Peptides against a protein of PDB entry 4N78. Designs and how they scored, part 320

Target 1, 186 residues: chain A of PDB entry 4N78
Amino acid sequence: HFQVICRLLGYQGIAVVMEELLKVVKSLLQGTILQYVKTLMEVMPKICRLPRHEYGSPGILEFFHHQLKDIVEYAELKTVCFQNLREVGNAILFCLLIEQSLSLEEVCDLLHAAPFQNILPRVHVKEGERLDAKMKRLESKYAPLHLVPLIERLGTPQQIAIAREGDLLTKERLCCGLSMFEVILT
Target 2, 155 residues: chain B of PDB entry 4N78
Amino acid sequence: MAELQMLLEEEIPGGRRALFDSYTNLERVADYCENNYIQSADKQRALEETKAYTTQSLASVAYLINTLANNVLQMLDIQASQLRRMESSINHISQTVDIHKEKVARREIGILTTNKNTSRTHKIIAPANLERPVRYIRKPIDYTILDDIGHGVKW

## One batch from the design tools (peptide; made by RFdiffusion4, then SolubleMPNN)

Design b2_p30_3_s3 (from b2_p30_3, 11 letters changed)
Fold by OpenDDE base, seed 4:
Structure b2_p30_3_s3 (fold): chain B 186 residues (1-186), chain C 155 residues (1-155), chain A 30 residues (1-30)
Amino acid sequence: as target 1 above (186 residues)
Amino acid sequence: as target 2 above (155 residues)
Amino acid sequence: SEEEKLEEELRKKNLELYEKRLEEAREAAK
């Protein structure tokens, strides 16, 4: 599903969706969640000292449960705040999955374009074949497919410009060095 | 363009008219030849004359058809060339627009991206000032990153 | 082309000859 979404939206569509998601997340964080956090801070016990270790883990837990009883019992926290947090979580997951799917598509595009861009696949050298000879053969085989040099030789200046730009666009992909997810986490 | 216009407006219509006129003339010649043959005391001479007229008429028609055909072909060639040029221009524009759109799209999405090499610093790094143009450090795209992904897809 | 000019000249001559003969025939028929 995410692959289809990526294909349909393209870079522009993905950008728009991501921007909107960021806005939503920001709104949730700065609005409702912040408000709840503030409220929780207000109801937080002013003095919550660590009980003596002598009470053991159960005793300490009970102590904190008692101290935080009002917070735990705050019904709106469970319903509204947690829901908003879920929405934020879903948005983050969505962004992650979109990025992953986009990366896969970009990789596929790069692989498909490689023969036309003088990018030779890593040749698995079978036992007995010289790597250099095989590479030379491959280079010779794919040399006619080099689009930019071909167009530079045969094309008009306009075509050359387009070809170069297209080549650049093909090579420059997000998966090569950019992450959207890190921005979202930021 | 002037040549095409001349072909369309003058030469081809003129050729068609000439052909039509030739047709009407042929009918007259045929009638004449028939009557001449009937009325002539020398049937052999009349027949030879008819043959001559027929040959001449056929030659004339053939010439007219050939000329017209050549003009039409020339017209079509010119038009085809024009269409090809137009197509090329349209394609160029289309490609330019597509590239532009793609660049815009990439810029837009680029704003939403950061360099992967940023160390997973657990530190809530202050939002880098949005204003810094994400200088695409055009580091040579190390395609080696693709090496690990490509092995899994047995096509 | 020179060839096209020659053909056109020949055509014109033939047409003129044809018209002349036709006219002669018409006159003779009168």
Scores: peptide ipSAE 0.023, ipTM 0.577, DockQ to the pose 0.004; fails the geometry check
Fold by OpenDDE base, seed 3:
Structure b2_p30_3_s3 (fold): chain B 186 residues (1-186), chain C 155 residues (1-155), chain A 30 residues (1-30)
Amino acid sequence: as target 1 above (186 residues)
Amino acid sequence: as target 2 above (155 residues)
Amino acid sequence: SEEEKLEEELRKKNLELYEKRLEEAREAAK
């Protein structure tokens, strides 16, 4: 699903969606969540001592339940605050999945473009074959497919310019060195 | 452009008219030849004259047709060339627009990106200036970094 | 008859035109 979304939206669409999500997340964090957190901090017991382990797990649970009774009974926390946190979580997850999907698409594009951009595949050398010889064979095989040099030889100046720009755009992908998710997490 | 216009407006219509006129004239000549043959005491001479006119008429028609055909072909070639040029121009514009759109899109998404931290440091450093132009790694892209991305398409 | 004369004149003109065109064609073919 995310792959389809990435394909449909492209970079621009993804950017728009991500930007809007970031706005929503920011709004949620700085607004409702912050307010609830502040309120919670106010009602939070100032002194919460760890009960003695001798009370056992049930006793410890009851102790904390008693100390947090006011928080647990705060109905709006469960309904509104947690919902907002879920929304934030979903947004983050969405961004992650979009980035991953986009990365996959970019990798595929790079792989498809590789033969045309003088990027040779990693060669597995079989027993008895020289790596150098195999590489030379591959180079010779793919040499005619090098798009930019080909167009430079046969194309018009305008075509050459477009080819170079296209080549550059093809090579320059987010997956090569950029991360959106890291920005989202900050 | 001028040549095409001349062909369309003058040469081809002129050739068509000439051919039509030739047809009319040839019909008259044929009638004359027929009558001349019937009325002439020297049938052989009349026949030879008719043959001569026939040959000349055929040559003339052939010439007119050839000229007209060549002009039409030339017109078509010019038009084809124009269309090709137009197509090329449109394609160029289209590609330019696409590239531009892509650049814009990349700038937009680039604002939402940061450099992948190569360092093990868990600190997510927010880029200070969100408006920084997408710094494309202009370094020769080591595609080997992609080997570990995705389902491990080993080339 | 006047009609025959006209036809003959027309014939002559056409013949001249044909010959001229033929010659032009020959020259163009060289």
Scores: peptide ipSAE 0.026, ipTM 0.563, DockQ to the pose 0.004; fails the geometry check
Fold by OpenDDE base, seed 1:
Parts: sequence; C-alpha cells; structure tokens
Structure b2_p30_3_s3 (fold): chain B 186 residues (1-186), chain C 155 residues (1-155), chain A 30 residues (1-30)
Amino acid sequence: as target 1 above (186 residues)
Amino acid sequence: as target 2 above (155 residues)
Amino acid sequence: SEEEKLEEELRKKNLELYEKRLEEAREAAK
C-alpha cells in the first residue's frame, strides 16, 4: 500500500503530506500534550525512591504503578492525552513507512538506470577467468548504452543540456544519504 | 516554406487543372475520331489515326498524373518533416518543464531531510547506588489541579 | 538520374506532339 502511495504522490506529494503531518504533530506536542505533561509533573510525587532490588523487576514495576495509579486513572488522561499520543505515534509510523517505501522505489530506479550511467555490476569471477578481461568485456558490452556520452556526440546542444540534467537528477536520490525520518524525530 | 507554398498554391492546383483540361480535350478528340471514322472512306486509315491519338492521349494523361502525384508526395514529405520538427520542439519544452517540476519537488522534500547520522546508542548507565526503598505512603492525588486542563468536571 | 531526365524529356516531347495533334484535330473539326 505504501509503495502505491509513493508512486502516486511522487516527491512533491510526499513532501506536502509530510509537511502537514509535521504541523499536526507539532501542534499536538506543543499544545495538549505539553499541558498534560506539565500538570502531571506538578502532581508527581516529590519523593520517589527506588524500591529495593530484591523485589525484582515485576515488583518494582508494580510499585511504580501503585505510585502513579491515581494519575493513570484520571479520565482525561485516558481520553485526551493518550489519544493525542496515539495520533503522534501513528504519524511517526506513517512517515517511517513512507520513507522506507520511497527508498525502495529509488533503489529500483538507480538499478534500472545503472547500465545507462556507466555503473557496472559487481562481477563474480569464476575459477580460471581473469577479472580484468571480464571487466573489459562488460565495459565493451555496455559502452553503447552510455546515454550522456551518446547524446553529447549525436544530439543538439539543447538535448545535451537536458540529458545532463536528467542524468544528475537520476543519480541524486534521497536513499543515497538523506533521511526524512530523522527530521521527524527531532 | 517557399517550396511548400509553391506546391500548395501553384503546382498542385495547376496540375489538377491541367488534368481536368486534359479530360475535356480527350473528349473532343474522341468525338473527332468517331466522326472521322464514320465520314471517312478509308476506314483503315481512320482507325490507325484513332489508335495514334489514343496512344498519345494515354501517354499525356499518364505524364500529368505522374507529375501531379510526385508533387503531392513532395508536399506530404515536407509537411511530415515540419510536423516532426514541431513534435521535437514540443518534446523539448515538455522535458524542460518536467525537469523543472522535478527540481522544485526535490527542493521541497529536501527541506524535510537531514544527513543520515549513525547515532551511537548511548548505553543507559544504571546508577551504581541502589537507593534504599522508602516506605510508599499513598497520598491522594488532588485531581482539581487537572480540572483546568481539558473537559474535566469542575466540582 | 540521366535515365530519369531522358524519360522526362521523352514525356515532354510526347505531350507536345499530342498538343499539336489536338490542335490539328480542332482545326479539322471546324
């Protein structure tokens, strides 16, 4: 599903959706969630000592649960605050999945473009074959497919310019070193 | 452009007119041959003359048709070439626009990106000193502090 | 190209001959 969404929206559509999601998340975090957190901090026990380690992890968890029982049972926390947190979580997950799907599409595009951009696959050398000879054969095989040099030789100046720009755009992808998800986490 | 215009305005219409004129002339020749055959005492000679006129007429028509056909073909070739040039120009513009749109889109999404950082997961260092468990005295939480937040019931 | 030129010349001559004969026929039909 996310792959289809990525294909349909393209870079522009994805950017718009992500920007809007970020606005929503920011609004939730700086608004309602922040207010609840501040209030909760005020009602938090001033002295919260760690229970003895002898009680084990379950006992310690139960201790803290007991200390915070009244806060957890607060109706507004369950209805409003948790819902907002759920929305934030869903937004984060959505962004992650979109980025992953986009990265897959970009990798596919790069793979498809590779023969036309003088990018040769890693060659497995069989026993008895010289690596250099095999590489030369591959280079010779794919040399006619090099698009930019071909157009530079046969094309008009306008076509050459377009080909170069297109080649650059094809090479530059987000998956090569950029992450949207890290921006969301900041 | 001048050649195409000449073909469209002069050569092809002229050729068509010539063909129509030829048709009219052929009809006259046919009538002449018929009358000549009927009136001539030497029917064999009249027949031979008719054959000669027929052959010449056919040759003339063939020439006119061939000339006209060649002019039409030439016209079509020129027009096809012009259309190809126009198509090429449109394609070039389209590609330029697409590249521009893509650049804009990439700038927009680029604002939402950062370099992939290999974040070292900082090991949460557990505090070494286990503090002694303080006896938990459950104090009732005053929920009235939360009444100002959200849709809580004010008592 | 030379053969094509020769054919064109022959066609032109035939056309001229036809026109001449047509004119003769018109004169005879009067």
Scores: peptide ipSAE 0.024, ipTM 0.583, DockQ to the pose 0.004; fails the geometry check
Fold by OpenDDE base, seed 2:
Structure b2_p30_3_s3 (fold): chain B 186 residues (1-186), chain C 155 residues (1-155), chain A 30 residues (1-30)
Amino acid sequence: as target 1 above (186 residues)
Amino acid sequence: as target 2 above (155 residues)
Amino acid sequence: SEEEKLEEELRKKNLELYEKRLEEAREAAK
């Protein structure tokens, strides 16, 4: 599903969606969540001693439940605050998944374009074959597919310019060194 | 452009007129040949003359048709060439626009990106003293108690 | 009429030109 979304939206559509999600997240964090956090900080017990390990996990849980009873019983926390936190979480996950899907698509595009851009695949050399000879054969095999040099020889100046720009756009992808998710976390 | 204009405005219409005139002239020639054959005492000579006129007339018409056809073909070739040039221009513009749109899109998404920090994985040197694994018997925590609190989105 | 003579001369010239071109085409095909 995310791959389809990436294909349909393209870079521009993804950018718009991510910007809107960031706005929503910011609004939630600076608004409702911040207010609840402030309220929770006020209600938090000032002194919470760690229960003895002897009570086991259930006992410790009950202890903390008792200490946080007022917080747990706060109906608005469950209905509004946790929901908002879920929304934020979902937004973050969505952005992550979109970025991953986009990266996969970009890699596929790069792989498909590689034969046309003089990018040769890594050659597995079988035992006894010279790497250089195999590389030369591959170069010779794919040489006619090099689009930019071909257009430079046969095309008009305008076509050459377009081909070069297209080649550049094909080579420059986000997956090569850019992350959107890191910006979202910041 | 000048050649196309000459073809469209002068040569092709002129050729059509010539054919039309030829048609009217052929009718006159036919009438002449018929009358000449009827009136001539030497019917064989009249027939030969008629054959000569017929051959000449057919040749002239064939020539006119051929000339007109060639002019039309030439016109079509010129027009086809013009259309191809226009198509090329349109394609160029279209590609330029697409590239521009892509650049804009990339700028927009680029604002939302940062450089990937390749954190050099510092080899965590494991301390030499393997602390004896305290056999922690993990009692399975039954998380079923939390099932009632979370409205799990049924996938 | 003088016009008919002129038309006949023109026809004759066109025929000669056509025959010449036909002959040239035949020679090119040999």
Scores: peptide ipSAE 0.024, ipTM 0.588, DockQ to the pose 0.005

Design b2_p30_3_s4 (from b2_p30_3, 13 letters changed)
Fold by OpenDDE base, seed 5:
Structure b2_p30_3_s4 (fold): chain B 186 residues (1-186), chain C 155 residues (1-155), chain A 30 residues (1-30)
Amino acid sequence: as target 1 above (186 residues)
Amino acid sequence: as target 2 above (155 residues)
Amino acid sequence: EEEEELEEKLKEENLKLYEERLEKARKEME
C-alpha cells in the first residue's frame, strides 16, 4: 500500500502529506496532549517513595496503585489523551513507512538507471581472474548505453542540456543521504 | 519556406494547368489525326504520322505527370520535415516543463529532509576473543535445598 | 469530391470516345 501511495503522490504529493501530518502532530502535541500532561503533572504525587520490600510485590503494587489512583481513574486520559498519542504514533509510523517505501523506489530507479549512467557494480571475481580486466570488459560492454555522452555526441544543444539535467535528477535521490523521518522526530 | 511556397503557389498549380492544357491539346491532336487520316490518300503515311503524334503526346503527358508527381512528393517531404521539427520543439518544451516540475517537487520535499547522521557506529570491535558461549551446563537444580524452606503442612 | 467525380467521369467518357474512334479507325482500315 505504501509503495502505491508513493508512486501515486510522487515527491510533491508526499511533501504535501508530510507537511500536513506535521501540522496535525504539532496541533495534537501543543494542544490536547500538552494540556493533559500539565494536568497530570499537577496531579502527580509530589513525594513518591519506594515502599519497603517487606510489603512484597503485591503490596508494592497496591501502594503504587494507590499513589497513582487519581491518574489511573482519570477517564479522559484513556479516552482522549491516549487516543491523541495513538494518532501521533500513527502519523510517525506513516511517515516512516512512506520514507522506507520511497527509498525502495528510489533505489530501484537508481539501479535501473545505473547502466545508462556508467555506474557499474563491482563484479565478483572468481579465483584467478583480474578484477580490472573484468571491469574493463564490462565498461566496454555498457559504453554504448551511456546516455549523456551519446546525446552530447549526437544531440542538439537543447537535448544535451535536458539530458544532463535528467541525469542529475536521476542521480540525486533522497535515499543517497537524506532523511525525512529524522526531521519528523525533531 | 520559399521553396514550399513556390511549390504550393506556382509549381503544383502550374503543373495541374499544364496537364489540363495538355488534355485539350491532345483532343485537338486526335481530331487532327482523325481528319488527316480520312482526307489523306496515303493512309499509311497518315497512320505513321498519327503514331508519331501519339508517341510524342504520351511522352509529353508522362513528363508532365512525372514533374507534377515529383513536385508533390517534394512538397510532402518539406511538410513532413516541418512537422518533425515542430514535434521536436514540442517535445523539448514538454521535457523542460517536466524537469522544472520535478525540480520544484524536489525542493518541496527537500525542505522536509535532513542529512542522515552517519553516526559513526563505533565499529563494535567484536572482542577478538569471542567468549565461547559458556556452555550452559544445566546443573540440575537440586530442589532438595528448598525442602527445608517452607511451612509444608506435615500430614 | 464532386469535382473529382466529374473529372473521373469526364476521363471515362473521353476514354470511351477515344476507344470508339480507334475502333472505327481500325474497322475502316480492315
Scores: peptide ipSAE 0.012, ipTM 0.660, DockQ to the pose 0.004; fails the geometry check
Fold by OpenDDE base, seed 1:
Structure b2_p30_3_s4 (fold): chain B 186 residues (1-186), chain C 155 residues (1-155), chain A 30 residues (1-30)
Amino acid sequence: as target 1 above (186 residues)
Amino acid sequence: as target 2 above (155 residues)
Amino acid sequence: EEEEELEEKLKEENLKLYEERLEKARKEME
């Protein structure tokens, strides 16, 4: 599903969605969640010492239940605050999954474009084989597929310019060095 | 453009008219030949005259058809060339617009990105043998480094 | 008689036209 979303939205659509999600998250955090957190801090016992171990687990539980009774019984916390936290969590997960899906698509694009951009796969050299000889063979094999040099030889100046720009855009992908998710976490 | 206009407005219509006129004239010639043969005391001479007219008429029609056909072919070639040029122009514009849109989109999404801390863990194993001037072999971007990024599809 | 003369003239003109076209066609085929 996320792959399809990435394909449908493209970079432009993803950017818009991410910006809007960030706004929503910010609004939730700075608004409703902050208010509830402040209220909870006010209701929180100022001194909550660990009970003596002699009370056992049940006694300790009862102690904390009593100390936090007002928090536990706060119905709006369960219905509204936790729901908002879930929404924030879902938004974060959504952003993560979108970025991962986008990265996968970009990697696939790079891999598909590689033969046309003089990007050769790593050659496993068997013992006794010269790396240089294998590399030359690969270069010769893929040489006819090099799109930019081909267009430079056969195309018009305008076509050459477009081919170069297209080649650059194909090579420059977010997955090569950029992260959206890190920005979201900041 | 001037050549195409001349073909469309003058040469082809003119050729069509010539063929039509030729048809009318051929009918008259045929009628003449028939009447001449019936009325002539020398049937052999009348027949030879008819043969001569027939040969000449066929040659004339053949010429007119050939000329018209060539003009039509020339017209079509010019039009085909024009269409190809237009197609090329449209494609160029379309590609330019697509590239522009892509650049804009990338700028917008780029604002939402930060640099990845890429731990250069994979030491590019420098080939041991220093000696041979390695021709500028564009170091193949090893995309296998990306295989570990994300849920690697373990094929 | 005048119609016959006109028809004969028309025939001669047509014949000449056909001969000219024939010659042009021959030249184009060479």
Scores: peptide ipSAE 0.028, ipTM 0.658, DockQ to the pose 0.004; fails the geometry check
Fold by OpenDDE base, seed 3:
Structure b2_p30_3_s4 (fold): chain B 186 residues (1-186), chain C 155 residues (1-155), chain A 30 residues (1-30)
Amino acid sequence: as target 1 above (186 residues)
Amino acid sequence: as target 2 above (155 residues)
Amino acid sequence: EEEEELEEKLKEENLKLYEERLEKARKEME
């Protein structure tokens, strides 16, 4: 589904969605969540000492339950605060999955374009074959597919310009060095 | 453009008119040949003359048709060439617009990106010795070691 | 271009010849 979304929205659509999600996340964090956190901090026991281990697990649990009784009984925490946190979490996951899907699409595009851009795959050399000879054979095989040189030779100046721009756009992908998710985490 | 206009407005209509006129003239020539053959004492000569006129008439019609056909073909070729040029121009504009849109889109998404910190992951130089994949003997995680630590709810 | 010019000249000559022959035929009918 995320791959389809990436294909449908493209870079522009993804950017818009991501920006809106960031706004929503920011609003949730700075608004409702922050307010609840502040309230929780006020209600939080100022001094919560670790109970003695001698009370055992049940006694320790009861101790913390008693200390946090006011927080646990805060109904709005479950209904509103946790929901908002879930929304933030979902937004983050959405961004991650979109970026991953986009990266996959970009890699596929790069791989498909590679023969046309004089980008040769790493060749596996079998025992007894010279790497150089195999690379030369591959270069010769794909040489006629080099789009930009072909258009430079046969095309009009306008076509050449478009081909160069297209080549550049094809090569310059986000997956090559950019991350959206890192920005979202910051 | 001037050539196409001449073909459309003058040469092709002119050729069509010439063909029509030729039809009328051929009818007259046929009538003449028929009358000449009937009235002539030397029927052999009249026949030879008729053959000559027939040959000439056929040649002229063939020429007119050929000329008209060539002009029509030329017109079509010019029009086809014009259409191809227009198509090329439209395609060029379309591609330019698409490239521009793509650049804008990339700028927009680019604002939401940061450089991947290529953590210098130490190239785990695979030790040259292909250590035989140590058969990952899944030692079953003996979770019994944790039996003494966790207050597992003995259901 | 030279072939086209030659074809055009031949066309003009043939047209003239046809017209001349038609005119001769018309004159002979008269």
Scores: peptide ipSAE 0.018, ipTM 0.659, DockQ to the pose 0.004; fails the geometry check
Fold by OpenDDE base, seed 2:
Structure b2_p30_3_s4 (fold): chain B 186 residues (1-186), chain C 155 residues (1-155), chain A 30 residues (1-30)
Amino acid sequence: as target 1 above (186 residues)
Amino acid sequence: as target 2 above (155 residues)
Amino acid sequence: EEEEELEEKLKEENLKLYEERLEKARKEME
């Protein structure tokens, strides 16, 4: 699903969605969640000592239940606050998954473009073969596929300019060094 | 442009008029040949003259048709070339617009990005003194410690 | 007599026109 979303929205659509999600998250954090947290801090017991281990697990649970009774009984905490936290969590997960999906798509695009951009993979050299000779053979094999040099030789000045810009845009991808998720966490 | 205009406005219309005029003239020549054949005492001579006129007329018409056809073909070739040039121009504009849109989109998403922190993987320096693997002596778990915990049957 | 003269004139004019066109065609084929 996320891959399809990335393909449909493109960079611009993803940017818009991410921006709106950030606004929503900010609104939730600074608004309702902050208010609930302040309220919870006010009702939090000032002194909460660990009960003796001798009370066993049920006794310890009852102790904490009693100390946190006001918090547990706060109906809006379960219905509103936790829901808002879920929404924030979902938004974070959404951003993570969309970035991962976008990165995969970008990597695929880079791989598909590589033969046309003189980007060759490192070839595995068997014992006794010269790496340089294999690389030269590979370069010679793919040389006719180099798009920009081909257009520079045969194309009009306008075509050359477009080809160069297209080549640059193909090479420059977010996955190469940029993260959206880190911005969301900040 | 001048050549195309000349073809459209002068050469092709002129060729069409020439063909039309040729048609009317051929009709007159045919009438003449028919009358000449009927009135002539020497039918063989009249027939030979008619054959000569027929051959000449066919050659003339063929020439006019060929000239007109070539002019039309030339016109079409020029127009096709113009259309190809226009198509190329439109394609260039379209590609330029697409590139521009992509650049704008990338700027927009770029605002929402930061540089990836390359976590310098601290080389785990293997401690020089490999502590001798303490022989894991399996101490039998004394479960009797749990005998007092739970509703188990006290034997 | 006038129709015959007109027919002869028309014949001569058409003959000249066809000869000119034929000569032009020959020159282009050469």
Scores: peptide ipSAE 0.023, ipTM 0.663, DockQ to the pose 0.004; fails the geometry check

